# Ledger of designs, part 189: peptides against a protein of PDB entry 3PUK

Target 1, 227 residues: chain A of PDB entry 3PUK
Amino acid sequence: ERGLKSVVWRKIKTAVFDDCRKEGEWKIMLLDEFTTKLLSSCCKMTDLLEEGITVIENIYKNREPVRQMKALYFISPTPKSVDCFLRDFGSKSEKKYKAAYIYFTDFCPDSLFNKIKASCSKSIRRCKEINISFIPQESQVYTLDVPDAFYYCYSPDPSNASRKEVVMEAMAEQIVTVCATLDENPGVRYKSKPLDNASKLAQLVEKKLEDYYKIDEKGLIKGKTQS

## One batch from the design tools (peptide; made by RFdiffusion4, then SolubleMPNN)

Design b2_p24_4_s1 (from b2_p24_4, 10 letters changed)
Fold by OpenDDE base, seed 3:
Parts: C-alpha cells; sequence; structure tokens
Structure b2_p24_4_s1 (fold): chain B 227 residues (1-227), chain A 24 residues (1-24)
C-alpha cells in the first residue's frame, strides 16, 4: 500500500469508523458512487471487517431490510444519495435498519440537511461531515470503470465467486486496453492478498496481453516493458 | 455567514441527540 492511500485510509478510520465504533457491534455500510471509488482505492474488505462492517451495500439499489442492524452511511451530500437514505428511513413503511450513522464526504447543504432532519432525525445516531473529496491517485495508476467491482471483488461472501470472475474479466480487459493505448506490454506485478484477487487478476491480464500482442503483431510477442 | 452558523448549530444539535441515543 502506497503512502497517499494509507493516509486517506487513516483519515477514514479515525473520522468514520472510530467515531461510531461499539465493541461487539456489526454494521451494514451503505456507499454511493464516490465513496465506493474512494474506499476501493485505499482499503480491502478485510480492513472493513476489522472495523466492524459485515457487508457493504450500494445505496442506489433496492435492498432487503435488516432491521436488527444499524447502518453506516458513508455518502456524498448529493440529492440522489440523500433521497436514497430517506427511502430507507423516511417512508411510512418499516425502516430498513435499526438506526443510521451518516458521514458525508463534504459539506452538506442546508436544504438537504433540513430534509433529513425533518424526516429521519429520530433514526439518526450520528451525522458528520468528514471533508474527503478526493480519490488518491498516483503516477501510472489508472482508474477502471467496472460497475460493482469493489462490491464483488472485495466481498468475503463466497456466493459472489461467479460475479468476481466476471468483474475480474472486465477489469483485465480494461487494463489491456490501457496497455494497448500506451503501446506497452508490462510485466505484471501484484501483492499477495488473503483473497488472492490480485493474483487472479494478474493472470488474466497476462493472458490477455499475450493474446493481444500475438494477434496485433502478426504473432510477435513484444518484450515486457517496465510497468 | 449567518446560514452557515445556523447549519452548524443544527448539526451540533443532531450530534448531541445522536450521542444520547447511543447511550440507550
Amino acid sequence: as target 1 above (227 residues)
Amino acid sequence: MEKEKELEKLKEELEKKGEELLKE
């Protein structure tokens, strides 16, 4: 893990997880588009498990109620994310979760805050702004656009194994596309992780790179470049 | 400036309420 990512993770750990932590308590964490990207850039599911998160969910999707568990909303202060939160707690229907901890990545506008307060104040145990509006990126690091990649690749649930394979395939394809665009055949390197996702992805990338250069260069395999 | 102060006050109120609920 690189220095900037560790700094961002430390900030999130202190501002969010340490702030709402209770011994022996597990929470469901709700993420939006931005926070999914943010967490995927600086942590893995095992890290979240250590912080008392049992599962992560996409706030935009319909979810089954888990009424006995509290929910940690780590979201951007946008109308879309706030509306999704309100659907979880603001309707006359049963609340999806026992209570909510809300952490916004930026300043929450008064209009949105008032809307939350008016509808869901009794269910909110915490509401804080933590002011993290950037995703750590370093030189020669590319961000891939693969839907739900974080949710499936970092999921500890074995039931997601098939989805992991699909996502990894898509990621590998995009990586190869980047390499092709840069006209590079990099030596693939990875760090070993408990879920072995990095190794699997590396193997897929290597295979696809070989196939690509065999086809495009009339059977000539380019030498590996510095990655 | 006034709006900001008002919002901060409301947020603090919510925080205090949240802390109280956590003690239950």
Scores: peptide ipSAE 0.018, ipTM 0.450, DockQ to the pose 0.036
Fold by OpenDDE base, seed 5:
Structure b2_p24_4_s1 (fold): chain B 227 residues (1-227), chain A 24 residues (1-24)
Amino acid sequence: as target 1 above (227 residues)
Amino acid sequence: MEKEKELEKLKEELEKKGEELLKE
């Protein structure tokens, strides 16, 4: 049985490293907060070296230019991470690296894509989205990256209702990415709670799973599998 | 599907531009 960590690593290897691999070429890899945690959870530095990564840098930190090397950005599609990327390539005279390969961990909003396209398109060799917005903890355990999820889901304040909806949506999306990574279409199960958050989340997940498998890369519609 | 198509178009454009820069 392939543990979730190994599956995640395999997906990253295939979707990111194999996609931009060039024989004999080393790259600098830029990570944000999420992808740092993600890679730390499923690989070792030796694994990254084997994939042609010489140095790992934090995208949020001030970094010295390495103009002769290409950069691999493995980042979340957030304004903060994108802004840091833009700072690296926003000016022709201030390019920190030779070129950029950018891989987003999730769907990148059009607004962010447009911003990238408008300012840095000439420096980008690849721009892809991969669906990996979770952190594997154990063989079948993962952590969702949804800020303040607990707070908003269980908030008694009605003013947080809109935020709760956003959080639930984000959680559902990330669960679907797990299913996609595992190539599973589970029958969603949940435990009922007084606030009915679990049922709402289950409904969102089911809907998103249906949508995903209708338009999946292989055009395959899978039946419900055991979860 | 529309977003995926847009992303693919963007990718293609970026790839073309990247290749042009390498020839320079």
Scores: peptide ipSAE 0.023, ipTM 0.532, DockQ to the pose 0.020
Fold by OpenDDE base, seed 1:
Structure b2_p24_4_s1 (fold): chain B 227 residues (1-227), chain A 24 residues (1-24)
Amino acid sequence: as target 1 above (227 residues)
Amino acid sequence: MEKEKELEKLKEELEKKGEELLKE
């Protein structure tokens, strides 16, 4: 019944928890706003305990140091989340945790990565991008995390045209990450509206899907899946 | 990919240092 939720959880388990798991080791997990919502949508605290997480903390909040424990940062690649991470490890004398494992939900810009590398590379034992930038709702339902999407997509102001394109691109990218997570190449369907936003988004998704599966991680071209 | 590889190298270095510290 939780098809998408289970798939998302499985991906997180494999890509994050299994990747950094060490026998007998417990970690503190740091979450941001997005990953808090993401994990809450697809797992329970008991599930996290089974994966070796003793406690979860909000990366944005002030936290007491636990210097003897390693930290698992499951966060979005945003300046805000990265800055919070840097505060935890940027000071040589005041490291919050023993070491850090970082897993980004999406591609981390080079600028942010370079900032991390320059400030606290010695504290980082792992850094990966796992490409999960959506929230599963139901078995086949998800929501996108694109700020102000509605505003820009439906704005009659021509000055917002460039922002609309950026938003559409971001939405399309997130949809592709869903498809990648599900290992599906769906046919794109949409309901036409007067503003033709759905058509534009569909075209972007189709293009991105085509690009994704043409240069698949395994070099395999996958056919379209009926969805 | 490049980022991951670079950090893997760093991980290995840190692990090596950790092992050295345990031997001291």
Scores: peptide ipSAE 0.026, ipTM 0.507, DockQ to the pose 0.020; fails the geometry check
Fold by OpenDDE base, seed 2:
Structure b2_p24_4_s1 (fold): chain B 227 residues (1-227), chain A 24 residues (1-24)
Amino acid sequence: as target 1 above (227 residues)
Amino acid sequence: MEKEKELEKLKEELEKKGEELLKE
Protein backbone atom coordinates (compact mmCIF):
# COMPACT_ATOMS: atom_id res chain seq x y z
CA GLU B 1 0.00 0.00 0.00
CA ARG B 2 2.82 2.38 0.78
CA GLY B 3 4.26 1.24 -2.44
CA LEU B 4 1.22 2.40 -4.35
CA LYS B 5 1.34 5.86 -2.81
CA SER B 6 4.97 6.16 -3.77
CA VAL B 7 4.22 5.06 -7.29
CA VAL B 8 1.43 7.61 -7.63
CA TRP B 9 3.62 10.37 -6.28
CA ARG B 10 6.42 9.48 -8.66
CA LYS B 11 3.98 9.56 -11.53
CA ILE B 12 2.69 12.99 -10.55
CA LYS B 13 6.20 14.29 -10.03
CA THR B 14 7.30 13.14 -13.44
CA ALA B 15 4.16 13.92 -15.42
CA VAL B 16 3.26 17.23 -13.81
CA PHE B 17 5.96 18.88 -11.76
CA ASP B 18 9.01 17.90 -13.78
CA ASP B 19 7.17 18.81 -16.96
CA CYS B 20 6.61 22.43 -16.02
CA ARG B 21 9.47 23.01 -13.61
CA LYS B 22 11.67 26.03 -14.13
CA GLU B 23 14.66 26.76 -11.96
CA GLY B 24 14.01 29.47 -9.45
CA GLU B 25 10.37 29.78 -10.42
CA TRP B 26 7.54 29.38 -7.96
CA LYS B 27 3.99 28.61 -9.00
CA ILE B 28 0.58 28.70 -7.45
CA MET B 29 -1.13 25.36 -7.72
CA LEU B 30 -4.88 25.10 -8.20
CA LEU B 31 -6.60 21.91 -7.13
CA ASP B 32 -10.13 20.61 -7.28
CA GLU B 33 -11.85 18.14 -5.03
CA PHE B 34 -10.35 15.04 -6.54
CA THR B 35 -6.79 16.25 -6.91
CA THR B 36 -6.83 17.61 -3.38
CA LYS B 37 -7.65 14.14 -2.16
CA LEU B 38 -5.13 12.59 -4.49
CA LEU B 39 -2.22 14.74 -3.39
CA SER B 40 -3.15 14.49 0.26
CA SER B 41 -2.97 10.73 -0.08
CA CYS B 42 0.54 10.61 -1.45
CA CYS B 43 2.45 13.75 -0.46
CA LYS B 44 2.83 16.58 2.02
CA MET B 45 3.33 20.30 1.64
CA THR B 46 7.09 19.99 1.97
CA ASP B 47 7.07 17.75 -1.07
CA LEU B 48 5.16 20.38 -3.02
CA LEU B 49 7.53 23.09 -1.89
CA GLU B 50 10.41 21.06 -3.24
CA GLU B 51 8.59 20.97 -6.56
CA GLY B 52 8.32 24.74 -6.73
CA ILE B 53 4.81 25.22 -5.39
CA THR B 54 4.56 28.18 -3.07
CA VAL B 55 0.88 27.87 -2.24
CA ILE B 56 -2.05 25.68 -3.13
CA GLU B 57 -5.50 27.09 -3.77
CA ASN B 58 -8.94 25.63 -4.20
CA ILE B 59 -10.09 26.21 -7.75
CA TYR B 60 -13.73 26.40 -6.68
CA LYS B 61 -13.20 29.40 -4.43
CA ASN B 62 -12.98 33.03 -5.32
CA ARG B 63 -9.34 33.94 -5.14
CA GLU B 64 -7.42 37.16 -5.21
CA PRO B 65 -5.33 37.75 -8.30
CA VAL B 66 -1.61 37.09 -8.16
CA ARG B 67 -0.81 38.43 -11.56
CA GLN B 68 2.95 38.12 -11.30
CA MET B 69 2.87 34.36 -10.76
CA LYS B 70 2.14 31.48 -13.06
CA ALA B 71 -0.49 28.96 -12.07
CA LEU B 72 -0.38 25.19 -12.21
CA TYR B 73 -3.83 23.69 -12.61
CA PHE B 74 -3.94 20.06 -11.60
CA ILE B 75 -7.60 19.29 -12.04
CA SER B 76 -10.15 16.78 -13.23
CA PRO B 77 -11.66 17.29 -16.68
CA THR B 78 -15.09 18.26 -15.39
CA PRO B 79 -17.35 21.15 -16.36
CA LYS B 80 -17.10 22.55 -12.86
CA SER B 81 -13.31 22.62 -12.73
CA VAL B 82 -12.98 23.87 -16.28
CA ASP B 83 -15.50 26.63 -15.68
CA CYS B 84 -13.51 27.77 -12.68
CA PHE B 85 -10.38 27.86 -14.79
CA LEU B 86 -12.18 29.87 -17.45
CA ARG B 87 -13.19 32.42 -14.85
CA ASP B 88 -9.55 32.92 -13.96
CA PHE B 89 -8.51 33.67 -17.54
CA GLY B 90 -11.71 34.43 -19.43
CA SER B 91 -11.33 38.18 -19.24
CA LYS B 92 -8.21 39.76 -20.68
CA SER B 93 -8.39 42.56 -18.19
CA GLU B 94 -8.89 40.36 -15.18
CA LYS B 95 -6.54 37.46 -15.49
CA LYS B 96 -5.80 36.13 -12.05
CA TYR B 97 -2.37 34.76 -12.93
CA LYS B 98 0.42 35.39 -15.38
CA ALA B 99 -0.07 32.13 -17.26
CA ALA B 100 -1.46 28.65 -16.82
CA TYR B 101 -0.18 25.11 -16.96
CA ILE B 102 -3.04 22.63 -17.09
CA TYR B 103 -2.79 18.96 -16.25
CA PHE B 104 -5.93 16.88 -16.38
CA THR B 105 -6.21 13.68 -14.40
CA ASP B 106 -8.05 11.98 -17.24
CA PHE B 107 -9.18 12.44 -20.82
CA CYS B 108 -10.66 15.85 -21.39
CA PRO B 109 -13.79 15.78 -23.54
CA ASP B 110 -13.66 17.77 -26.75
CA SER B 111 -16.49 19.98 -25.61
CA LEU B 112 -14.50 21.16 -22.61
CA PHE B 113 -11.30 21.43 -24.54
CA ASN B 114 -13.00 23.55 -27.18
CA LYS B 115 -14.22 25.93 -24.51
CA ILE B 116 -10.68 26.29 -23.23
CA LYS B 117 -9.28 26.88 -26.70
CA ALA B 118 -11.89 29.48 -27.51
CA SER B 119 -11.40 31.53 -24.38
CA CYS B 120 -7.96 31.08 -22.89
CA SER B 121 -5.55 29.61 -25.42
CA LYS B 122 -3.10 32.50 -25.23
CA SER B 123 -2.71 32.13 -21.49
CA ILE B 124 -1.96 28.41 -21.51
CA ARG B 125 1.64 27.23 -21.62
CA ARG B 126 0.89 23.53 -21.22
CA CYS B 127 -2.20 21.38 -21.46
CA LYS B 128 -1.72 17.68 -20.88
CA GLU B 129 -3.76 14.69 -19.89
CA ILE B 130 -2.40 12.23 -17.40
CA ASN B 131 -4.01 8.97 -16.40
CA ILE B 132 -4.39 9.18 -12.63
CA SER B 133 -8.02 8.89 -11.69
CA PHE B 134 -7.73 6.87 -8.51
CA ILE B 135 -6.68 7.55 -4.96
CA PRO B 136 -4.22 5.17 -3.37
CA GLN B 137 -5.77 3.86 -0.22
CA GLU B 138 -4.65 1.58 2.50
CA SER B 139 -6.92 -0.93 4.05
CA GLN B 140 -9.49 0.70 6.30
CA VAL B 141 -8.60 4.14 5.06
CA TYR B 142 -11.41 6.61 4.74
CA THR B 143 -11.48 9.78 2.73
CA LEU B 144 -13.04 12.66 4.56
CA ASP B 145 -15.19 15.30 2.93
CA VAL B 146 -13.69 18.36 4.56
CA PRO B 147 -13.28 21.32 2.25
CA ASP B 148 -9.78 22.76 2.07
CA ALA B 149 -8.40 20.28 4.56
CA PHE B 150 -5.21 19.73 2.64
CA TYR B 151 -4.71 23.42 1.99
CA TYR B 152 -4.63 24.39 5.62
CA CYS B 153 -3.35 21.28 7.35
CA TYR B 154 -0.26 21.06 5.21
CA SER B 155 0.30 24.79 4.81
CA PRO B 156 3.61 26.06 6.11
CA ASP B 157 2.14 29.54 6.42
CA PRO B 158 1.49 30.52 10.03
CA SER B 159 -1.25 32.86 8.89
CA ASN B 160 -3.40 29.81 8.22
CA ALA B 161 -3.21 28.59 11.80
CA SER B 162 -6.74 29.58 12.74
CA ARG B 163 -8.22 28.06 9.63
CA LYS B 164 -6.16 24.96 10.19
CA GLU B 165 -7.71 24.45 13.59
CA VAL B 166 -11.21 24.71 12.20
CA VAL B 167 -10.41 22.23 9.48
CA MET B 168 -8.81 19.79 11.88
CA GLU B 169 -11.84 19.93 14.09
CA ALA B 170 -14.08 19.19 11.16
CA MET B 171 -11.86 16.28 10.18
CA ALA B 172 -11.96 14.91 13.68
CA GLU B 173 -15.72 15.17 13.68
CA GLN B 174 -16.00 13.20 10.49
CA ILE B 175 -13.62 10.54 11.74
CA VAL B 176 -15.82 10.13 14.77
CA THR B 177 -18.80 9.87 12.48
CA VAL B 178 -17.12 7.07 10.60
CA CYS B 179 -16.31 5.29 13.82
CA ALA B 180 -19.85 5.70 15.02
CA THR B 181 -21.18 4.37 11.76
CA LEU B 182 -18.94 1.34 12.04
CA ASP B 183 -19.76 1.01 15.72
CA GLU B 184 -16.09 1.10 16.63
CA ASN B 185 -14.07 2.88 19.26
CA PRO B 186 -10.60 2.59 17.84
CA GLY B 187 -7.28 3.29 19.35
CA VAL B 188 -5.86 6.29 17.58
CA ARG B 189 -2.56 5.87 15.80
CA TYR B 190 -0.60 8.40 13.83
CA LYS B 191 2.71 8.89 12.15
CA SER B 192 4.75 11.85 13.23
CA LYS B 193 5.49 14.47 10.61
CA PRO B 194 7.58 17.60 10.72
CA LEU B 195 4.34 19.36 11.47
CA ASP B 196 2.57 18.19 14.58
CA ASN B 197 -0.68 18.05 12.65
CA ALA B 198 -1.01 14.31 12.98
CA SER B 199 -0.58 14.47 16.72
CA LYS B 200 -3.07 17.29 17.06
CA LEU B 201 -5.59 15.53 14.90
CA ALA B 202 -5.15 12.35 16.87
CA GLN B 203 -5.80 14.19 20.08
CA LEU B 204 -8.91 15.80 18.68
CA VAL B 205 -10.20 12.46 17.47
CA GLU B 206 -9.57 10.84 20.81
CA LYS B 207 -11.32 13.61 22.62
CA LYS B 208 -14.30 13.56 20.32
CA LEU B 209 -14.56 9.80 20.49
CA GLU B 210 -14.61 9.97 24.23
CA ASP B 211 -17.27 12.61 24.15
CA TYR B 212 -19.34 10.69 21.66
CA TYR B 213 -19.34 7.43 23.53
CA LYS B 214 -19.81 9.05 26.90
CA ILE B 215 -22.77 11.04 25.75
CA ASP B 216 -24.19 8.22 23.71
CA GLU B 217 -27.72 7.89 24.99
CA LYS B 218 -27.42 4.16 25.04
CA GLY B 219 -24.93 4.38 27.88
CA LEU B 220 -22.97 1.53 26.42
CA ILE B 221 -19.32 1.84 27.20
CA LYS B 222 -17.81 0.24 24.17
CA GLY B 223 -14.34 -1.14 24.53
CA LYS B 224 -11.57 -0.10 22.24
CA THR B 225 -11.65 -1.96 18.98
CA GLN B 226 -8.71 -2.72 16.76
CA SER B 227 -8.64 -0.50 13.76
CA MET A 1 -0.29 15.01 -25.57
CA GLU A 2 -2.89 15.32 -28.26
CA LYS A 3 -4.57 18.22 -26.56
CA GLU A 4 -1.30 20.03 -26.17
CA LYS A 5 -0.52 19.63 -29.82
CA GLU A 6 -3.91 20.94 -30.78
CA LEU A 7 -3.47 23.91 -28.53
CA GLU A 8 -0.08 24.68 -29.98
CA LYS A 9 -1.47 24.55 -33.47
CA LEU A 10 -4.25 26.87 -32.51
CA LYS A 11 -1.80 29.32 -31.00
CA GLU A 12 0.25 29.32 -34.13
CA GLU A 13 -2.80 29.94 -36.24
CA LEU A 14 -3.92 32.79 -34.05
CA GLU A 15 -0.49 34.35 -34.14
CA LYS A 16 -0.43 34.18 -37.90
CA LYS A 17 -3.85 35.73 -38.16
CA GLY A 18 -2.84 38.44 -35.78
CA GLU A 19 0.22 39.26 -37.78
CA GLU A 20 -1.82 39.41 -40.93
CA LEU A 21 -4.29 41.79 -39.37
CA LEU A 22 -1.51 44.08 -38.21
CA LYS A 23 -0.02 44.23 -41.66
CA GLU A 24 -3.40 45.35 -43.04
Scores: peptide ipSAE 0.027, ipTM 0.426, DockQ to the pose 0.025; fails the geometry check

Design b2_p24_4_s2 (from b2_p24_4, 11 letters changed)
Fold by OpenDDE base, seed 2:
Structure b2_p24_4_s2 (fold): chain B 227 residues (1-227), chain A 24 residues (1-24)
Amino acid sequence: as target 1 above (227 residues)
Amino acid sequence: MEEEKKLEELKKKLEELGKKLLEE
C-alpha cells in the first residue's frame, strides 16, 4: 500500500546516499522546500540517520559554518536553491562546510550549472541529477511540485502565456520522472484539442517519454507499457 | 547514546522545517 513511497525511497537511497557514502563519515544535509516534503513523504528520521546524516538544515536559512563537516545538498535545480548553495561556498574564506555533494532532483539548466562550476568547483565532490521531482502520497498517488501551476494554467490573462508554457514543461518533466522512477513507459492516449491544458500536457509527456525511453541507462531500447 | 541524540536532533530539525514550510 506504500509502493510508490518505497520506490522513491529506494531510488534516493541508491542515487544519493549510497553514491556519496563513506564509511564512518557523517554529513550535514541541506534541504529545500521540495526535498523536505519529499523526504518526509517517503522515509523516517531513522532512515536518514542510518544513511549518515547527522543534522539537517534548511538551505534557505542563514546557517552557522560547520567547517569540519561535509555537506550533502539534496535540492531542486532552481535559482533560489542554487543561490543559497553559492552563498555557502562562493567565498573561499567563508565556506560554510568542508566540501559539498550536490544532488539535484531534476535536470539542472546549463546557466545554473555554469554558475556553480565557475564559483565552487573546487569544493564540490559530486554533482548529480537524480530525476525525482514529485511527492508520493499513496501507493501510486503523487503530487506535482510546480509553483502556481493552477494559477498560470487556468489564468485568463494572456500575459501569463509564456509562464504557462514553462509550468506545463515542468509538470511534464515531473510526470516523466515518476515513470522513470517506476520503470514504466505508459502510453498516452489523450485526444488533442487546441488550447486544452490537459492535451498540451499529454503531448509534452508523450514526447519526453519517447525521448527518455529510446535508450535506457544500459543502452537498451524500451517499449511502451500499460499504466 | 550518540545515535539516539542524533536521531532526536534530526526529528527536531524535520519538525522545525515542517513548521516553517507551513508558515510560508
Scores: peptide ipSAE 0.005, ipTM 0.294, DockQ to the pose 0.310
Fold by OpenDDE base, seed 3:
Structure b2_p24_4_s2 (fold): chain B 227 residues (1-227), chain A 24 residues (1-24)
Amino acid sequence: as target 1 above (227 residues)
Amino acid sequence: MEEEKKLEELKKKLEELGKKLLEE
């Protein structure tokens, strides 16, 4: 009944907006490059207003302080985005906002998480990982956000083999997040040659799907959450 | 120009693969 865009929006609404919602409270939302594309693909500004967002800002840009308002950071767990957050709430400078709610689109590395905790823990009201790392385009179509994917996947240089593997892993992870978002486990099995990128990706997806749902079935939660 | 075309082709392939996995 619902297209991929609707499913993604529902996921974000439940995992992010409903999680930090307070009656009568407005927030400023900070987005990075990926989440800007993500939200633009599945919602309108009017939808965000209904969720208590008064304005959206680019986390990478210099912004004027709005010290009386809390900020909702919906960002990727990257050094760049995290550094921008730290600039907003760093101990050496005045805080740009009253407090922060942080929602990462994927698992945040411990190094980045610890860096945040060490610098800005008192300003953070919520920190959660929601595992949405894909962009819906059509009802059943999406794009992946993997830097330099083309270059490394099709590089003739054998020295790039390790980077190719990293890229393939990232791509597979994003496909798995699509499945998780749709609450679907296709249980697909593939046999193919390792040098075929598509086949390799399929194998990685298979493995990661199994791992994901196995963990879920066991009731294990590895996400980082603080309040 | 050529790089962009190749990138778009890759995206299409990945989308089709993903679609297939979700439909099966």
Scores: peptide ipSAE 0.000, ipTM 0.278, DockQ to the pose 0.019
Fold by OpenDDE base, seed 1:
Structure b2_p24_4_s2 (fold): chain B 227 residues (1-227), chain A 24 residues (1-24)
Amino acid sequence: as target 1 above (227 residues)
Amino acid sequence: MEEEKKLEELKKKLEELGKKLLEE
């Protein structure tokens, strides 16, 4: 009934909550802007309680230490979110929580990962990427989280060309994460117009899908499915 | 029940977080 929302929730439940679940243990969950919206779109408050979450905190806000509890960080791999995490665990005397489980919604750049590893490795019990970089709206509808996408994609200013490419790449990546979440390899179809934004995006998506599904987790080649 | 209290607290916190995010 919930379609994409249900799929996303199932993915989060399996990849995040089940992964760090411990009998009798309650955790504090730290969310950033994106993951707050994401969870709000695909789960209920009761669902989070059932998964052992007793407290929700905004990672960007000042928080009182709860040193006896472990923290679950479900955050985007951004410098801002990572910096907030580092503030929580960067000092031995000022650790806010007992330990950390970190789940990134997307690929974490090596620069950020290395920064975490260098300063907080002893406090981290788990660090994993789960590749969910979209917000489900309807059964099969989602919203991409790419800032200023419209501005850069449709800007006539040549100085924005490089940024346009970055935005298009980010959009394509998020579409691929949707497909991965749904476990689908759709054939990309579009109305071909030379040098238009739609065709460019479609080409990027197609290329990324091909790369993603070339070899599955079991080392098998997956074919394209029709949708 | 203790569970009910926790649920209500969680609901409140999530709601507050939502409001704060909308204000930004």
Scores: peptide ipSAE 0.010, ipTM 0.303, DockQ to the pose 0.306
Fold by OpenDDE base, seed 4:
Structure b2_p24_4_s2 (fold): chain B 227 residues (1-227), chain A 24 residues (1-24)
Amino acid sequence: as target 1 above (227 residues)
Amino acid sequence: MEEEKKLEELKKKLEELGKKLLEE
């Protein structure tokens, strides 16, 4: 039951580790809350060692400088994570690491990207988005990183309608990233509930999938697959 | 031996990070 975990690991390996790998070079890896959970779900410590990671650090914590080592930032494109990165490299005299490789789990907003570029461009050897915003649990099961999703989706309070929409959109986006990771364009199936949340989510997913595969670099429109 | 030590250290760090994340 490790199919999805294997796929996720393979994607991370190819998109992150292989992308910045240098023979004989060890890196410090910086993780945030999401990526810590993500890696813990799909790899072993031995796997990380094999990929040249010697130390894992929490990006949110105060860390001692290791100026002789390059850092691999595998983080979410959030203001919090980006700010922590900027603190590590914002001052030339106080750089915590020799250089940085940055891999975002999702699309990084231009505002954040520009902030990074303006402040730390000389320290960055690589910056890439890899579009993994889910945690695999089983071969075909994943957990979405959408805070309070259950509460807002099933809240009977009409005042939460706007928040519900935002949450559902975020969920749909993450489902699309799963599909992208699996290289699948699934036919969306759902069981309708009185609140019709499943239907709305399904519609959002279908729309986003359509957009994703239409815009895909390969120009390939993949047909709906039965998952 | 050095790789094993590194592995153990890495395991410990990940476990600590995991625990902290679960507490939050």
Scores: peptide ipSAE 0.006, ipTM 0.305, DockQ to the pose 0.292; fails the geometry check

Design b2_p24_4_s3 (from b2_p24_4, 8 letters changed)
Fold by OpenDDE base, seed 3:
Structure b2_p24_4_s3 (fold): chain B 227 residues (1-227), chain A 24 residues (1-24)
Amino acid sequence: as target 1 above (227 residues)
Amino acid sequence: EEEKKRLEELKEELEKRGKELLEE
């Protein structure tokens, strides 16, 4: 069963490919580490070809210019990925492609957005966030994209306590995004550990879910379902 | 001025699209 994978693919198709697709037009798609894993988890290269993608390139690698083609950047809103994009379009001499469509997997901080704005606004045709910061492993299993989550959550060093809380918050936010994507308000199950991280995360998720559904613009309040 | 306005519109699209996805 691949329920979550199908949902993720559908979201990407709607939010990214359908948004920028033009009849008869092919694009080069640039991926980073996260989006490579994400697409690999929910589609095949043949699927991408059907969506008008001629070739996939790694944004971190040196690439030959293809100035007659537009580029589709499906990337994480990180300094590393943004810097790579800026190298492609930051100067007229370094412009590798005809134009850029940018789709971020999550919220792009203002600092990064401002850097893009200041350097290559004329080259950008689209810039959107699609809020997919998780990788589906199975129908109901996914991996979150939270930097250093494992290290900080399981670190015995008390000096990491503040960072641990930040990481937990980020994880909770991403879980809520998953639930929203699946249109589900799950009852959270967990096993307690000596550090009680699972309990803390569960509480954060439950609180955020409650807040989210209460303020839903559609006026939908969904009851908790055990899943 | 025109480029600044265009990018602001794109910013608004970012927020709108994100919100729509969360509400599904």
Scores: peptide ipSAE 0.014, ipTM 0.361, DockQ to the pose 0.021; fails the geometry check
Fold by OpenDDE base, seed 5:
Structure b2_p24_4_s3 (fold): chain B 227 residues (1-227), chain A 24 residues (1-24)
Amino acid sequence: as target 1 above (227 residues)
Amino acid sequence: EEEKKRLEELKEELEKRGKELLEE
């Protein structure tokens, strides 16, 4: 049985590394906060070397140009990460790397995508979205990357109601990406609480799972499973 | 040849930095 960590690694290997790998070519890989945690949870540096990555760099830090090497950006589709990318390639005269391969961990909003397209499209060799927005902790345990989720979900302040909904949507989306990665359509289980957050989240997950499996590329209709 | 050597040195340095990042 393959644990969640191995599944995540296999997904990244197939969706990212195999997609841009060229024999004899080394790349610099740029990571943000989320993808750093993600890779650290499921691979070693030796694994990355085998995939043609010579070094990894933090996208948020000031970095010296390596103009002779291509860069692999494995980043979240956030304004912060995108802005850092744009700083690397936004000016023709100030390109830090030879070219860019971009792999987003989730759906990139049109606003961000258009911003990238308008400023540095000529430098981009590949731009792809992969569905991996969770961090595996153990073989069957993972953590969602939703900032301030606990605060907004359990805040007694009614003014946070709208933000709570946004957070829950983000959580539901990430859970669906886990299910997609594991190729499972789970029957959602939850414990009811006074605020009924678990029930609401479960409903969101169920809805999104239905949508995913109805429109997936394989056209697979799976019954509910227990993972 | 000199460029190749320089590139290899850079790769080694970058490798060290990368390992540090993953260990954080």
Scores: peptide ipSAE 0.022, ipTM 0.416, DockQ to the pose 0.347
Fold by OpenDDE base, seed 2:
Structure b2_p24_4_s3 (fold): chain B 227 residues (1-227), chain A 24 residues (1-24)
Amino acid sequence: as target 1 above (227 residues)
Amino acid sequence: EEEKKRLEELKEELEKRGKELLEE
């Protein structure tokens, strides 16, 4: 399948499931809001079963301990998701699972990463950033998942200017991760109306794409491609 | 054996919940 959904699934399979797969071992997978939507868009429960996932749970909800099973955390690098993880493993006496594999959908801030290391490093068997922060809707259509993006981008309140910049940066990062996933460096097309947000976002994307594709995996400069 | 049975029951319950979660 050539669709974006298949590409996303392939990325998750190779970066997450294949990375932590052990023969005969089943895991519980913990998802947050974003990764729930992501997986829902590109796979079924049967697909997850084939990858060694017995059950999935929402990380934000109270969960019963399953101390005999290892947990696969596929989560966004947010304070909320990280805090939920820390609650699962922060106490030596009350670990919910046997061990943890953590896969972040994007770059994890050093502050959060250090917090994890300081609290429960002994319980973590793997921690990796896979850089997949978009939701495929159709074969060539995806949606960004940035909290309150619409509000901050379209807010007339000047007090939200700093927040708007943060949101724009996050959106640009997500777009770049799509390009990286698809192995494409597309030209950016946008409409500037009604606000200048589109042009600003385009500039951020262009800059980030240039930085990302300066050197490919083989140390070669990668040119722009047509999407 | 009892522990295995309990684990299987839990898996079934969580699987049901997981399916619901993915369908939302």
Scores: peptide ipSAE 0.023, ipTM 0.531, DockQ to the pose 0.358
Fold by OpenDDE base, seed 4:
Structure b2_p24_4_s3 (fold): chain B 227 residues (1-227), chain A 24 residues (1-24)
Amino acid sequence: as target 1 above (227 residues)
Amino acid sequence: EEEKKRLEELKEELEKRGKELLEE
């Protein structure tokens, strides 16, 4: 049995680094807030060097051009991250890097994708979604990247009910991505709470898992496993 | 060789910056 950190790293290595790696070629890697945390949780700089990354940069910060090197963008499909990318390549005369490889941690909405395509398609060598939206904390523990999840899930204010549902939906989706990453169909366990958020989340997860594995019947349908 | 040296210096600088970023 493999630790979650190792599994995540292996997925990134296969889906991102192996996909764009060229012998003797070094790249600059651009990270956003989430992917910084993600990589920090499962690898070291030495590991990145081994994968052909010379340096990592925060996509949100102003950066000096390194026009002789290609850039690997490992970012979330958010307007903020995409806008930062577009600033790097939006002008031919002001391209910060030689070319771009883009790997999104989740599905990139068509609106964002089209925006990228319209403005800097010629600079892009790869653009893929790899569906990694969780941070491994321990060998089998992970943290979901859902903003304000704690606040809304535990808010006693009824006005937050709709937002709570949205948050739980997002959490459930991310849990499913974890399961997909691990290739597991776990038996869902939860601790009952007064607000019964855990139960609701469990139900959402179960439903989404069913949907996921139903759709993926083209592949290996696995029975419920222990989580 | 001069170009190689410049590239190595750049790499070293970038490596330093990247390491700092991952450690945050």
Scores: peptide ipSAE 0.019, ipTM 0.407, DockQ to the pose 0.412

